# Peptides against a protein of PDB entry 8YVU: the designs that were tried, part 141

Target 1, 39 residues: chain A of PDB entry 8YVU
Amino acid sequence: PQLCYILDAILFLYGIVLTLLYCRLKIQVRKAAITSYEK
Target 2, 160 residues: chain B of PDB entry 8YVU
Amino acid sequence: TWLTVLKKEQEFLGVTQILTAMICLCFGTVVCSVLDISHIEGDIFSSFKAGYPFWGAIFFSISGMLSIISERRNATYLVRGSLGANTASSIAGGTGITILIINLKKSLAYIHIHSCQKFFETKCFMASFSTEIVVMMLFLTILGLGSAVSLTICGAGEEL

## One batch from the design tools (peptide; made by RFdiffusion4, then SolubleMPNN)

Design b2_p21_6_s3 (from b2_p21_6, 16 letters changed)
Fold by OpenDDE base, seed 4:
Structure b2_p21_6_s3 (fold): chain B 39 residues (1-39), chain C 160 residues (1-160), chain D 39 residues (1-39), chain A 21 residues (1-21)
Amino acid sequence: as target 1 above (39 residues)
Amino acid sequence: as target 2 above (160 residues)
Amino acid sequence: as target 1 above (39 residues)
Amino acid sequence: LLLLTLQLFKELEQLVRELIE
């Protein structure tokens, strides 16, 4: 049971980190697309 | 392009917020249906007793809906309304997290007091179940708060 | 305990989906970067 | 509001599909 909660916490943290990274990457892709359209 | 991107993100965040709210409502409804909170001894379900799953979910739903409507209609008054709703939802989410943390602490304390090595004891089972639900609700509330804050930032950016 | 495992499963699935999306987005960024260097 | 929510869910699903494709 305790291991399950620890796993939940790890997975949750991983999910948050991945979401943030995904957002950052999405912003980068969008910036790259904008830069390509301005050229 | 930046505005279009932000709009798409806002819609996604709004939908995520609504989904989170719906899940919270579902959990709240299930808990209320399975457990008579009024007859539960102790403060194990203090968050449910306070009605957090319901009003919190309502706030998140309203915030998400307003955000989506504001994005679709591109009206300045709707943007302000959405920003206000998102801010209110963020505050509600923060309050909800606080309540859930308090409930979690109480539930954990209850589990520790009863030395719940035997999960088959009704009290231990209820405390464990409460803890699990509260943790789930806490995660959902954090997600909802994150979406509401993100929407608020996006809305504030549109007003500037 | 069962709810914990269900939550673990959901979080795990979410993590996998996010990882896949992140990988796809990363590939897109790389493709965009390569295309920008070829121009 | 419910219909709007459902429509938003459909749009989200479509967006997810577009992202997956």
Scores: peptide ipSAE 0.478, ipTM 0.816, DockQ to the pose 0.088; fails the geometry check
Fold by OpenDDE base, seed 2:
Structure b2_p21_6_s3 (fold): chain B 39 residues (1-39), chain C 160 residues (1-160), chain D 39 residues (1-39), chain A 21 residues (1-21)
Amino acid sequence: as target 1 above (39 residues)
Amino acid sequence: as target 2 above (160 residues)
Amino acid sequence: as target 1 above (39 residues)
Amino acid sequence: LLLLTLQLFKELEQLVRELIE
């Protein structure tokens, strides 16, 4: 049971990090699209 | 170019496979160091008794290393070798998953038979611990298989 | 404890899906960058 | 082989850093 909670914590952190990275990438894509549209 | 992107992805997948293998080895060694599996009655640790963490990790490690080396050296013969190794690792991963599922079923059956409501009891604790380790290994094996399959597809695409 | 395992499974699936989405987005960003460079 | 693995880990770390930046 304790190992399960540790795994949950690791997976949760991983999910948060991936979400943040995903958001950053999405913002970059949007910026690139806007720049392309303005040209 | 798209080829450069694919190459970077392949390297990443290879590293992931190696990492998965290393984690599996670490878990295997820790379990072997803490528990005398030979004295444990039942099939709760059947996957460990079969040496899956060891040989599985070796296969995944070799596959990942070959994939990375193949990409770095950009040699046709290495690419084929990597493809073969990845295929073999995928098969090994599938076999490992099967073994782990069987072990998980046995562990769960043991827990049900003993009605393990009290986790502080040695037998129930061991069964629960085994189940947790098996689940973790199963997840790692699935990740390794996914990486190996992805690398195999990429390698096959390069050969075509 | 059973709930913990279910949570682990959900988090694991979420991690896989996010990884795939991240890869797709990264490819899109790269394509956009290449297109912008060619212009 | 171990050195290669370590180099791969370093490259992975660098890739992660590049992704974060």
Scores: peptide ipSAE 0.474, ipTM 0.813, DockQ to the pose 0.088
Fold by OpenDDE base, seed 1:
Order: C-alpha cells, then structure tokens, then sequence
Structure b2_p21_6_s3 (fold): chain B 39 residues (1-39), chain C 160 residues (1-160), chain D 39 residues (1-39), chain A 21 residues (1-21)
C-alpha cells in the first residue's frame, strides 16, 4: 500500500511535468506558425 | 502569448473542472452511503463532515460551466461572471485542500498511533480507507484548483 | 489499497496519452521547422 | 445537467481529435 502511494505521487508529478512540457511545446508551435504567417 | 494558449484551453479546463466535480460528488455520495460519518469518532472524515465534496463539487461545476459558456458566447457579462465563479472556486479549492491536508495528517497520525498492523481491526480499516479517499479527493481538488486558476488567469487576461 | 491501484492505472493511462500527444506535437514542430528552412 | 456534461464531453473529444489531426 505504501508503494502504491509513492507510485501515485510519481505518476502525478510526471503528469504535471508532461503537461507543462506540452504547453511549452504548443506555444513553440504557435510562435512558429505566427512567424511563418508574417513571412 | 500564454494568455492565448490558456484561452484556447478554456473549454478543456472547464470540462476537466466539471469532471473533477462529478468525481468528487460521486466519491462523496459513496462515502456517505457506505459510512455513517456521524458515528465515526475522531476527525478522520472532517472534510466529509464539513460537506466539502458537495459544496466543492458544486462550486467547481458552476465555475466550469460558466467558463465554457463564457468562452462560447464571448459576452462581457459572462466573462465577468465566469471570472467571479472561477475566483470563488479557487478560494474554495484552496480551503478544501487545507482541510484535506489536515484530515490526512490526522488520519496518518491515527494509523501510526494505533500501530495498525492488524488491518482487520475496524478502526484501522476505516482510518486507512479514509486516508485513501482523502488522498484521492486531494488530488482531484488540486486538479480542480489548477483548472480554476488557469481559467481565472484567462478571464483576467480578457478583461485587460 | 484498491483505490490506489485504480488511481495508478488512470494516471498511467493519462501519462501515456500525454506522451503520445507530446510526440505528435514534437513531430509537428519539426515539420514546421523543416518547412520554414526550405523557404 | 447530464446532457450538458455529455455535450461537453463530445466537444472535448472533437477538440482532442482536431488537435491530433
């Protein structure tokens, strides 16, 4: 049971990190699209 | 901009908030149905006794719905309403997290004091079950708060 | 304990989905970068 | 309320699909 809680915490942290990375990547894609449109 | 990204995700965040609210309500109702919280000694279910799953879920649900409606109609009055609801939901979420953390600490302390090696003792089982539910609710509340804060930032950005 | 395992499963699934989405987004960024380089 | 939630879920699914394509 304790291992399960630790796993939950790790997975939760991983999910948060991935979400942040995904957001950053999405912003990069949008910036690239805007730059392409101005050209 | 960060605001633009958040704006595009408003609907998603709103849906997530509603889903979180529904899950919280489901858990709350299940716990209330299975356990007579009023008869449980101690503050193990203090969050449930306070009705947090219910009012928290309602606040999150309303906030999410208002956010989605505001995004769809793009009316100024709806934006303000959504912002207000999201702010209220954020405050409620923060309060809920605090209550849940306190409850979790008490539950863990209870488990440690009674050296619950014998899982079959009713008190230990209840404390463990309470801890699990509180942890789940805490995670859901954190997710809901995150969505509400994100929506609040989006709404604030639209007003500026 | 059973609830913990269910949560683990949900978080794990969420992590997999996010990873797949991240990979797709990364591929899109790379394609956009290549297209920008060819212009 | 349930119908609204279902509609929101459908819209979310559509949005996810659009994001994937």
Amino acid sequence: as target 1 above (39 residues)
Amino acid sequence: as target 2 above (160 residues)
Amino acid sequence: as target 1 above (39 residues)
Amino acid sequence: LLLLTLQLFKELEQLVRELIE
Scores: peptide ipSAE 0.473, ipTM 0.811, DockQ to the pose 0.098; fails the geometry check
Fold by OpenDDE base, seed 5:
Structure b2_p21_6_s3 (fold): chain B 39 residues (1-39), chain C 160 residues (1-160), chain D 39 residues (1-39), chain A 21 residues (1-21)
Amino acid sequence: as target 1 above (39 residues)
Amino acid sequence: as target 2 above (160 residues)
Amino acid sequence: as target 1 above (39 residues)
Amino acid sequence: LLLLTLQLFKELEQLVRELIE
């Protein structure tokens, strides 16, 4: 049980970090698309 | 263009907030249906007895919905309203986290004191189950708070 | 204990999905960068 | 309110689909 809870915490943190990274990457893709459209 | 991106992000965050609220509500209803909390001895289910999964979920859902509606209408007065709603949601989330932490501490203390040696297997199971549910609710509340804070920051940025 | 393991499974699945999405976005960013360089 | 929440869920699903594409 203790190991399970630790794993939950790690996975949760990982999920948050990945979500943030995904958002940043999505913004970059959008910026790149806009720049490509303006050129 | 950047405003459009921000609006899309805000909408997504609002929906995430609503989803979190709905999940919390679902967990609350499931627990209430499976367990008769009123007959459970101790403070293991204090958060459930207080009705947090219900009123907290409702409040969080309302805040998320208001945020989404505000974003869709794009009216200046609605932007301020959305900012206020998001702020309120953030406060509610923080309060919820506090309540859940307190409940978690009580549950852990109960488990630690008794070490399940003195309790019938059913009581130990209930304590463990309660702890698990509280932890899940805590995670969901943290997610909701994160979304609300993000929405608040975005709204504040639009106002400036 | 059972709920913890279920949560772990859900979080693990979520992490995998996010990782795949991240990879796709990364590829898109690279493609956009290449296109921008060729212009 | 419930209907609105359901609509929001549908929109979120659509947004997720658009993001996956």
Scores: peptide ipSAE 0.485, ipTM 0.817, DockQ to the pose 0.083; fails the geometry check

Design b2_p21_6_s4 (from b2_p21_6, 14 letters changed)
Fold by OpenDDE base, seed 3:
Structure b2_p21_6_s4 (fold): chain B 39 residues (1-39), chain C 160 residues (1-160), chain D 39 residues (1-39), chain A 21 residues (1-21)
Amino acid sequence: as target 1 above (39 residues)
Amino acid sequence: as target 2 above (160 residues)
Amino acid sequence: as target 1 above (39 residues)
Amino acid sequence: LFDLTTLLFQELEELVRELIS
C-alpha cells in the first residue's frame, strides 16, 4: 500500500513536469508560427 | 537537422533506459535484502527467483550505454552494435513483462485464495508487497521496452 | 488502496499520452525551425 | 557506479534544460 502511494506521487510529479514542458513547447510553436506568418 | 534531432532523442532514450535499469536493480537489491526469497513458500516472487531484475537491468544498461556511445562517436560499426543490443534489450523486456504478468497473476490468486483481510499476516503482507513491487517493475519494464524499441527504430533508420 | 491502484493506472496512461503529445509537438517545432531556416 | 549514475543524472538534467529552452 505504501509503495502504491509512492508510485502515485512519482507519476503525479512526472505528469506535472511533462505538462509544463508541453505548455512551454506549445508556446514556442505558436511563436514560430507567428514569425512565419509575418514573413 | 533531422539527424541531430534523432541523435538527441537517441541519447535521451539511452539515458532513460539506463536509469530504468538502475532503478530495477535497486528494487531488486532492496527486495533481496529485505526478503529471503528462497525461503518464501509459493511462486509469489517467481520473477525475482528467475533473476529478472538483474539480467533485465544488465540488458537495458548495456543497450542504453551502447546507444549513447554510438551517438557520440558516430561510427558505423557502433550503430550496428547498438541496433543489436537494442533488439536484444527489446526481447529481454518482452520476456520480463511476460514473467512479471505471470508473477502478478500468481500473487493476485494467492491473495484471493487466502482472503487476506488481515494485513499483519506474514503471508498476506508478503503477497501484497510482492504485488506492489511487481507492478512497479512492470511499469519500469514497459518504459524500458518503449525506449529500447524507439532506439531500435532509430538505429534501423540510420542503416537505411 | 484500491483507489491508489486506479490512480496509478490513470496517471500512467496520462504520462504516456503526454509523452506522445510532447514528441509530436517537438517534431512540429523542429519542422517549423527547418522551414524557417530554408527561407 | 555512483559516479556513473551522477553523470547520467547530469546528462538527463541538461537534456531536460535543453528541452525546456
Scores: peptide ipSAE 0.439, ipTM 0.785, DockQ to the pose 0.099
Fold by OpenDDE base, seed 1:
Structure b2_p21_6_s4 (fold): chain B 39 residues (1-39), chain C 160 residues (1-160), chain D 39 residues (1-39), chain A 21 residues (1-21)
Amino acid sequence: as target 1 above (39 residues)
Amino acid sequence: as target 2 above (160 residues)
Amino acid sequence: as target 1 above (39 residues)
Amino acid sequence: LFDLTTLLFQELEELVRELIS
């Protein structure tokens, strides 16, 4: 039971970090697409 | 292209595979040190009895190392070797997942049959602990397999 | 205890999906950067 | 955060290099 909770915590943290990174990358892709369209 | 990105991340995937393998090995050794699996009745620790944490970790480690070396040296013979190692690791990972799933099912069935509401009973505690460890190993094996498959795709792309 | 395992499975799946999406986005950013550099 | 992720990747690469060497 304790191991399960530890794994949950690690996976949760990983998910949060990946979500933040994904959001940042998505913003970068949008900015890059806009810049490419203006050229 | 997709292959180009995978190639750029090949080293990272290799490192991840090695790390996963090391973690699996560590868990396997810890379990073997704490529990005498030979004295445990049933197939609760069948994956450990089969030595999966050991040989699986070795295969994943070799695959990861070969992938990193292949990427660094960019030699044709190393690429083929890495591809072979990754393929072998993928097969090993698949086999490991199968064994772990079977073990997990047996452990869960054991817990269900004995109505292990009281975790203080030795058998229930062992079954629960085994289930938890097997689940963790399963997740690690899936991660390792994912990395090995990704590396295999990268290697195949380099041969084309 | 069952909820913990279910949560682990969901978080694990989420992590895999996010990793794939992150890789795809990273590829898109790189492609966009290359296209922008060629212009 | 992007720099931090890059740093983490670099540390991981260094760790792997140490293991391979």
Scores: peptide ipSAE 0.432, ipTM 0.792, DockQ to the pose 0.057
Fold by OpenDDE base, seed 5:
Structure b2_p21_6_s4 (fold): chain B 39 residues (1-39), chain C 160 residues (1-160), chain D 39 residues (1-39), chain A 21 residues (1-21)
Amino acid sequence: as target 1 above (39 residues)
Amino acid sequence: as target 2 above (160 residues)
Amino acid sequence: as target 1 above (39 residues)
Amino acid sequence: LFDLTTLLFQELEELVRELIS
């Protein structure tokens, strides 16, 4: 049970970090697509 | 283009906030339906006795709804209203996190002191269940707070 | 304890999905960067 | 998968719209 809670915390943190990174990457892809369209 | 991206992000954050609120409300109702909180030791379910899952969910829902409405209508008064609601929701979320942390500490202390080996299966089960629910509510509250803060920052940026 | 394990499973699945999406997005960014460099 | 995620987000937006009316 203790290990389960620790794992939950780690996975939750990982999920948040990945979500932020995904959002940043998505913005970069969109910017790149816009730049490619303007050229 | 940049404004359109921000608008989409705000809508997403609003939806996330509403979803978080709904999940919190659902957990609160389930706990209240399964367990008679009034007859349980107050320290284990202090957050539930305080009604946090209910009022917190309401605040998050209102803030999310206002954010979505503000983004759709793009009216100055709605933007201000959304900003205010998101700020209030952020404060409520912070308060909720504090309450949940206190509850978690009490529940962990209870489990540690009694070691659950000496207690009847029912009490240990209830304490464990309470701890699990509190942890889940804490995670949801953190998510809701994150969304509310993000929406607040976006709203503030639009006003400047 | 049962809820903890269920939550772990959900978070783990979410993490895997996000990782896959992140990898795909990263590949797209790299492709876009290469295309921009060739132009 | 990206289209599916977009679709899911759109469905969530619609649900929120229904709730807000």
Scores: peptide ipSAE 0.431, ipTM 0.785, DockQ to the pose 0.055; fails the geometry check
Fold by OpenDDE base, seed 2:
Structure b2_p21_6_s4 (fold): chain B 39 residues (1-39), chain C 160 residues (1-160), chain D 39 residues (1-39), chain A 21 residues (1-21)
Amino acid sequence: as target 1 above (39 residues)
Amino acid sequence: as target 2 above (160 residues)
Amino acid sequence: as target 1 above (39 residues)
Amino acid sequence: LFDLTTLLFQELEELVRELIS
């Protein structure tokens, strides 16, 4: 049971980090799309 | 180019496969070092008794290494070899999943039979620990299988 | 304890999905960057 | 942070390369 909670914590942290990275990447894609549209 | 991206993805998948294999080996080694599985009653650690963490990890490691080498050298014979290794790893992963599921069922049955309400009881603790380890191994095996299948598809696409 | 395992499964699935989405998005960003470079 | 992730990926690739060699 303790190991399960540790795993949950790791997975949760991983999910948060990935979400942040995904958001940043999405913003970059949007910026690139806007730049392409303006050209 | 698109090809460069695919190559990087293949290498990443190979690395992931190797990492998964290493983690499986580490878990297997730790369990074997801490617990004498031979003295444990029942089939709670049947997957460990079968040596899955060891041979499975070896297969995944070999497959991952071959995939990486194949991608780096970009030789046709290596690509075929990698495809074969990935296929073998996929089969091994499927077998491992089956074994782990069986082990999980046995562990759950054991917990149910003993009505494990007291975590501090040695038997219940061991059963719970076994279940947790089996679940972790199952997840790792699924990840490894996914990577192997992905690499196989990529390799097959390159051959076509 | 049972809730912990369920949470593990959900987090694991979430992690896989996010990884796939991240990969797709990364590919899109790369394509956009290449298109921008060619212009 | 993106550069950090790239760096980590590169380090992992190097580690794998060392293991394969």
Scores: peptide ipSAE 0.421, ipTM 0.783, DockQ to the pose 0.057

Design b2_p21_7_s1 (from b2_p21_7, 12 letters changed)
Fold by OpenDDE base, seed 5:
Structure b2_p21_7_s1 (fold): chain B 39 residues (1-39), chain C 160 residues (1-160), chain D 39 residues (1-39), chain A 21 residues (1-21)
Amino acid sequence: as target 1 above (39 residues)
Amino acid sequence: as target 2 above (160 residues)
Amino acid sequence: as target 1 above (39 residues)
Amino acid sequence: DLEEKADAYFEELLQQALKEA
């Protein structure tokens, strides 16, 4: 049972980090697309 | 192809937000159906008494639905509406987190004061159950807030 | 304790889905970079 | 019904993502 709570915390943190990284990558892709369209 | 991927990502975030809202609503309805909160002494269910599972779930659901609809129809008015809804949902999520943290502290304090080693006592069982539900709701609220903030940033980027 | 395991399962599934999406996005960024270099 | 719709939507998104990969 204690291990379950620790796992929850780790998985939750991992989910947040992945979400942030995904958003950053998406923004980079958008910026690259805009730059390619202006050329 | 890039725009299609970005749209799929926004839809995914919207779906995640709706799913989170539905889970919160389900938990709220189950707790209200099984437990009569009015007869429970103390502030163990303060978040439920405030109606957070209901209004929070509604706000997140509306925000997620508007985000999905906005992406599908590509209408400017829907994009603005989605941005507004996501902003409101983000504020609601922040408020909900605060309420849930306060409730969690009260529940933990109750467990500590009563030295609930024997979970078979009615009061200790209720406090433990409340703590578990509040923790789950807290995680779901943080997930919902993350999705709402992400959608808000994406929507703001499209308006620039 | 049972609720903890359910939460773990949901968070784990969410993490897998996000990881797959992140990988796909990363591949797309690489393809876009290659295409821009060939122009 | 809502859970089934959500699951169906996720499956569709997964299939679309697999087609683009």
Scores: peptide ipSAE 0.354, ipTM 0.811, DockQ to the pose 0.091; fails the geometry check
Fold by OpenDDE base, seed 3:
Structure b2_p21_7_s1 (fold): chain B 39 residues (1-39), chain C 160 residues (1-160), chain D 39 residues (1-39), chain A 21 residues (1-21)
Amino acid sequence: as target 1 above (39 residues)
Amino acid sequence: as target 2 above (160 residues)
Amino acid sequence: as target 1 above (39 residues)
Amino acid sequence: DLEEKADAYFEELLQQALKEA
C-alpha cells in the first residue's frame, strides 16, 4: 500500500510535467501556424 | 528556434530515461537488500532473479546519456550512436516488460492460490510486495521504453 | 488501498495518452518546420 | 515459447513504430 502511494506521486509528477511540456509545444505549434499563414 | 525546441525535448526525454533507469536501479537494489530473493520459493521475483532491474537500468541510462550527448554535440556519428543505443534500449525495455508481465502473472496466481486474505502472513505479504514492486517496475519500464522509442524516432528523423 | 490502485491505473493511462499526444504534436511541429524552410 | 512470441510481438511493434515514423 505504501508503494502504491509512492507510485501515485511519481505518476502524478510525470503527468504534470508532460502536461506542461505539451502545453508549451502546442503554443509553439500555434505560433508556427500563424507565421506560416502570414507568409 | 525549432531545432532548439527539439533539442530540449530530446534532452528531456533523455533525462526522463535516465531517471527511470535510476528509479529501477533503486528499486532493484532495495528489493535485493531487504529480501534474499535466492531463498524465496517460487517465481514471485523472477524478474529480479533475471537481473532485469540492473541490466535494464544500465541500458536505459546509457541510451539516455548518449541521446543527451548526441543532442548537445550535434555530430553525425553521435546521432548514429544514439540511434543505435536507443534502439537497443527499446528492445531491452520490451524484453523487460515481457519479463515483468510474466512475473506479475505468477505473483497474482500465487496470491490467488494461497487465498491471501491476511496481509500479515509472510508468504502473502511477500507476494503482495512483489506484485506492487513489479507493477511499479512495469510502469517505469513502459515510460522508459516510450522515451527510448521517442528518442529513436527523433534520431532517425535527423538522419533522413 | 483499492483507490490507490485505481488512481495508479488512471495516472498510468493518462501518462501513456499524453506521451502519444506529445509525440504526435512533435511530429506536427517538425513537419511545419520543414514546410516553412522550403518556402 | 510464450516469451519468444512476446519478444517477436514487441519487435513487430517496434518495426511498425519505426515505419510510421
Scores: peptide ipSAE 0.369, ipTM 0.808, DockQ to the pose 0.017
Fold by OpenDDE base, seed 2:
Structure b2_p21_7_s1 (fold): chain B 39 residues (1-39), chain C 160 residues (1-160), chain D 39 residues (1-39), chain A 21 residues (1-21)
Amino acid sequence: as target 1 above (39 residues)
Amino acid sequence: as target 2 above (160 residues)
Amino acid sequence: as target 1 above (39 residues)
Amino acid sequence: DLEEKADAYFEELLQQALKEA
């Protein structure tokens, strides 16, 4: 049971990091799309 | 800029692979330190008896390290080496998953045969503990395999 | 303990989905960058 | 020493990821 909670913590942290990276990538895509629309 | 992003992703995947390997190694060492698997009857710890946490961790660690080194030095020979290591790690991961699934089936069968209604019985507790560890290792192995496959695809794309 | 296992399963699934979405987004960014460079 | 180096490397990677993010 304690190991399960440790795994939950690791997976949760991983999910947060991936979410942040995904958000950053999405912002970059939007900026690139805006720049391409203005040329 | 794109090459830099790809490089960063490869490094991230390599780090993830190394981390997975280290966690697997830690689990293996902890289990070996706490439990004398040789004295445990049955196939509940078959994956540990096969030494999967050790050799699997080594393969994944080597693959991750090679991937990181290859990305840093940008040498063609290192790229090929990394591709080979990632392929080997992918095969090792697949084999490990198979072993872990077999172990999980045996552990579950053991729990059903002994009608483990009394969780506090030593045998049932050990079987449950084994099942939990095997499940964790299975998840980690799947993650490691995913990273290794991703690195392999990236490396193959760079060679084409 | 049962809740922990359920949480593990959900977090694991979430991690897989996020990884796939991240890969798809990355491919889209690459395609957009290639198109902008040709342009 | 190797574990400390690995941890330091991981921290550097995290810092770089945070700077790029």
Scores: peptide ipSAE 0.324, ipTM 0.796, DockQ to the pose 0.122; fails the geometry check
Fold by OpenDDE base, seed 4:
Structure b2_p21_7_s1 (fold): chain B 39 residues (1-39), chain C 160 residues (1-160), chain D 39 residues (1-39), chain A 21 residues (1-21)
Amino acid sequence: as target 1 above (39 residues)
Amino acid sequence: as target 2 above (160 residues)
Amino acid sequence: as target 1 above (39 residues)
Amino acid sequence: DLEEKADAYFEELLQQALKEA
């Protein structure tokens, strides 16, 4: 049971990090799309 | 800009691999310290007996380190080295997953055979603990393999 | 403890989905970059 | 079938863990 909570914490942290990275990537894609549209 | 983003992603993936490797090593060390796996009857710890937490963690660590170094130095020889290491880590991860699945099946079979109704029985507790650890290791191995494959694809794309 | 395992499963699934989405987004960004370079 | 068995096993483990708690 304690291992489960530790795993949950690790997975949760990983999920948050991935979400942040995904958001950053999405913003970059949007910026790239805007830049390509202006050309 | 895109290459810089990819480079940052590679570093992140490398760090993830190293972290995964370290966690696997920690789990392996803890299990080996708490349990005398050599004297445990059955194959519930077959993955540990095979030394997977150790060699798998080493492969993932090396792959992650090489990926980070390759990203930082941006040298052709480092890119090739990173690609090779990531490929090796991917193979190791796949092998590890296979071993862990086999171990999980054996652990599950053991629990089913012994009809573990009482969790406090030593055998049932050990089998349950083994199953939990194997599942955690399997998850970590899948994450490591995913990162290694991602890095391999990135490295292959750079060579191309 | 049951909630922990359920949470682990959800977080694991979320991690896989995010990884796939991230890969897809990365491929899209690459395609967009290639298209912008050909213009 | 294997995934279903694994899920069933996890559910059983969960039930056992709850009975202890």
Scores: peptide ipSAE 0.413, ipTM 0.808, DockQ to the pose 0.013; fails the geometry check

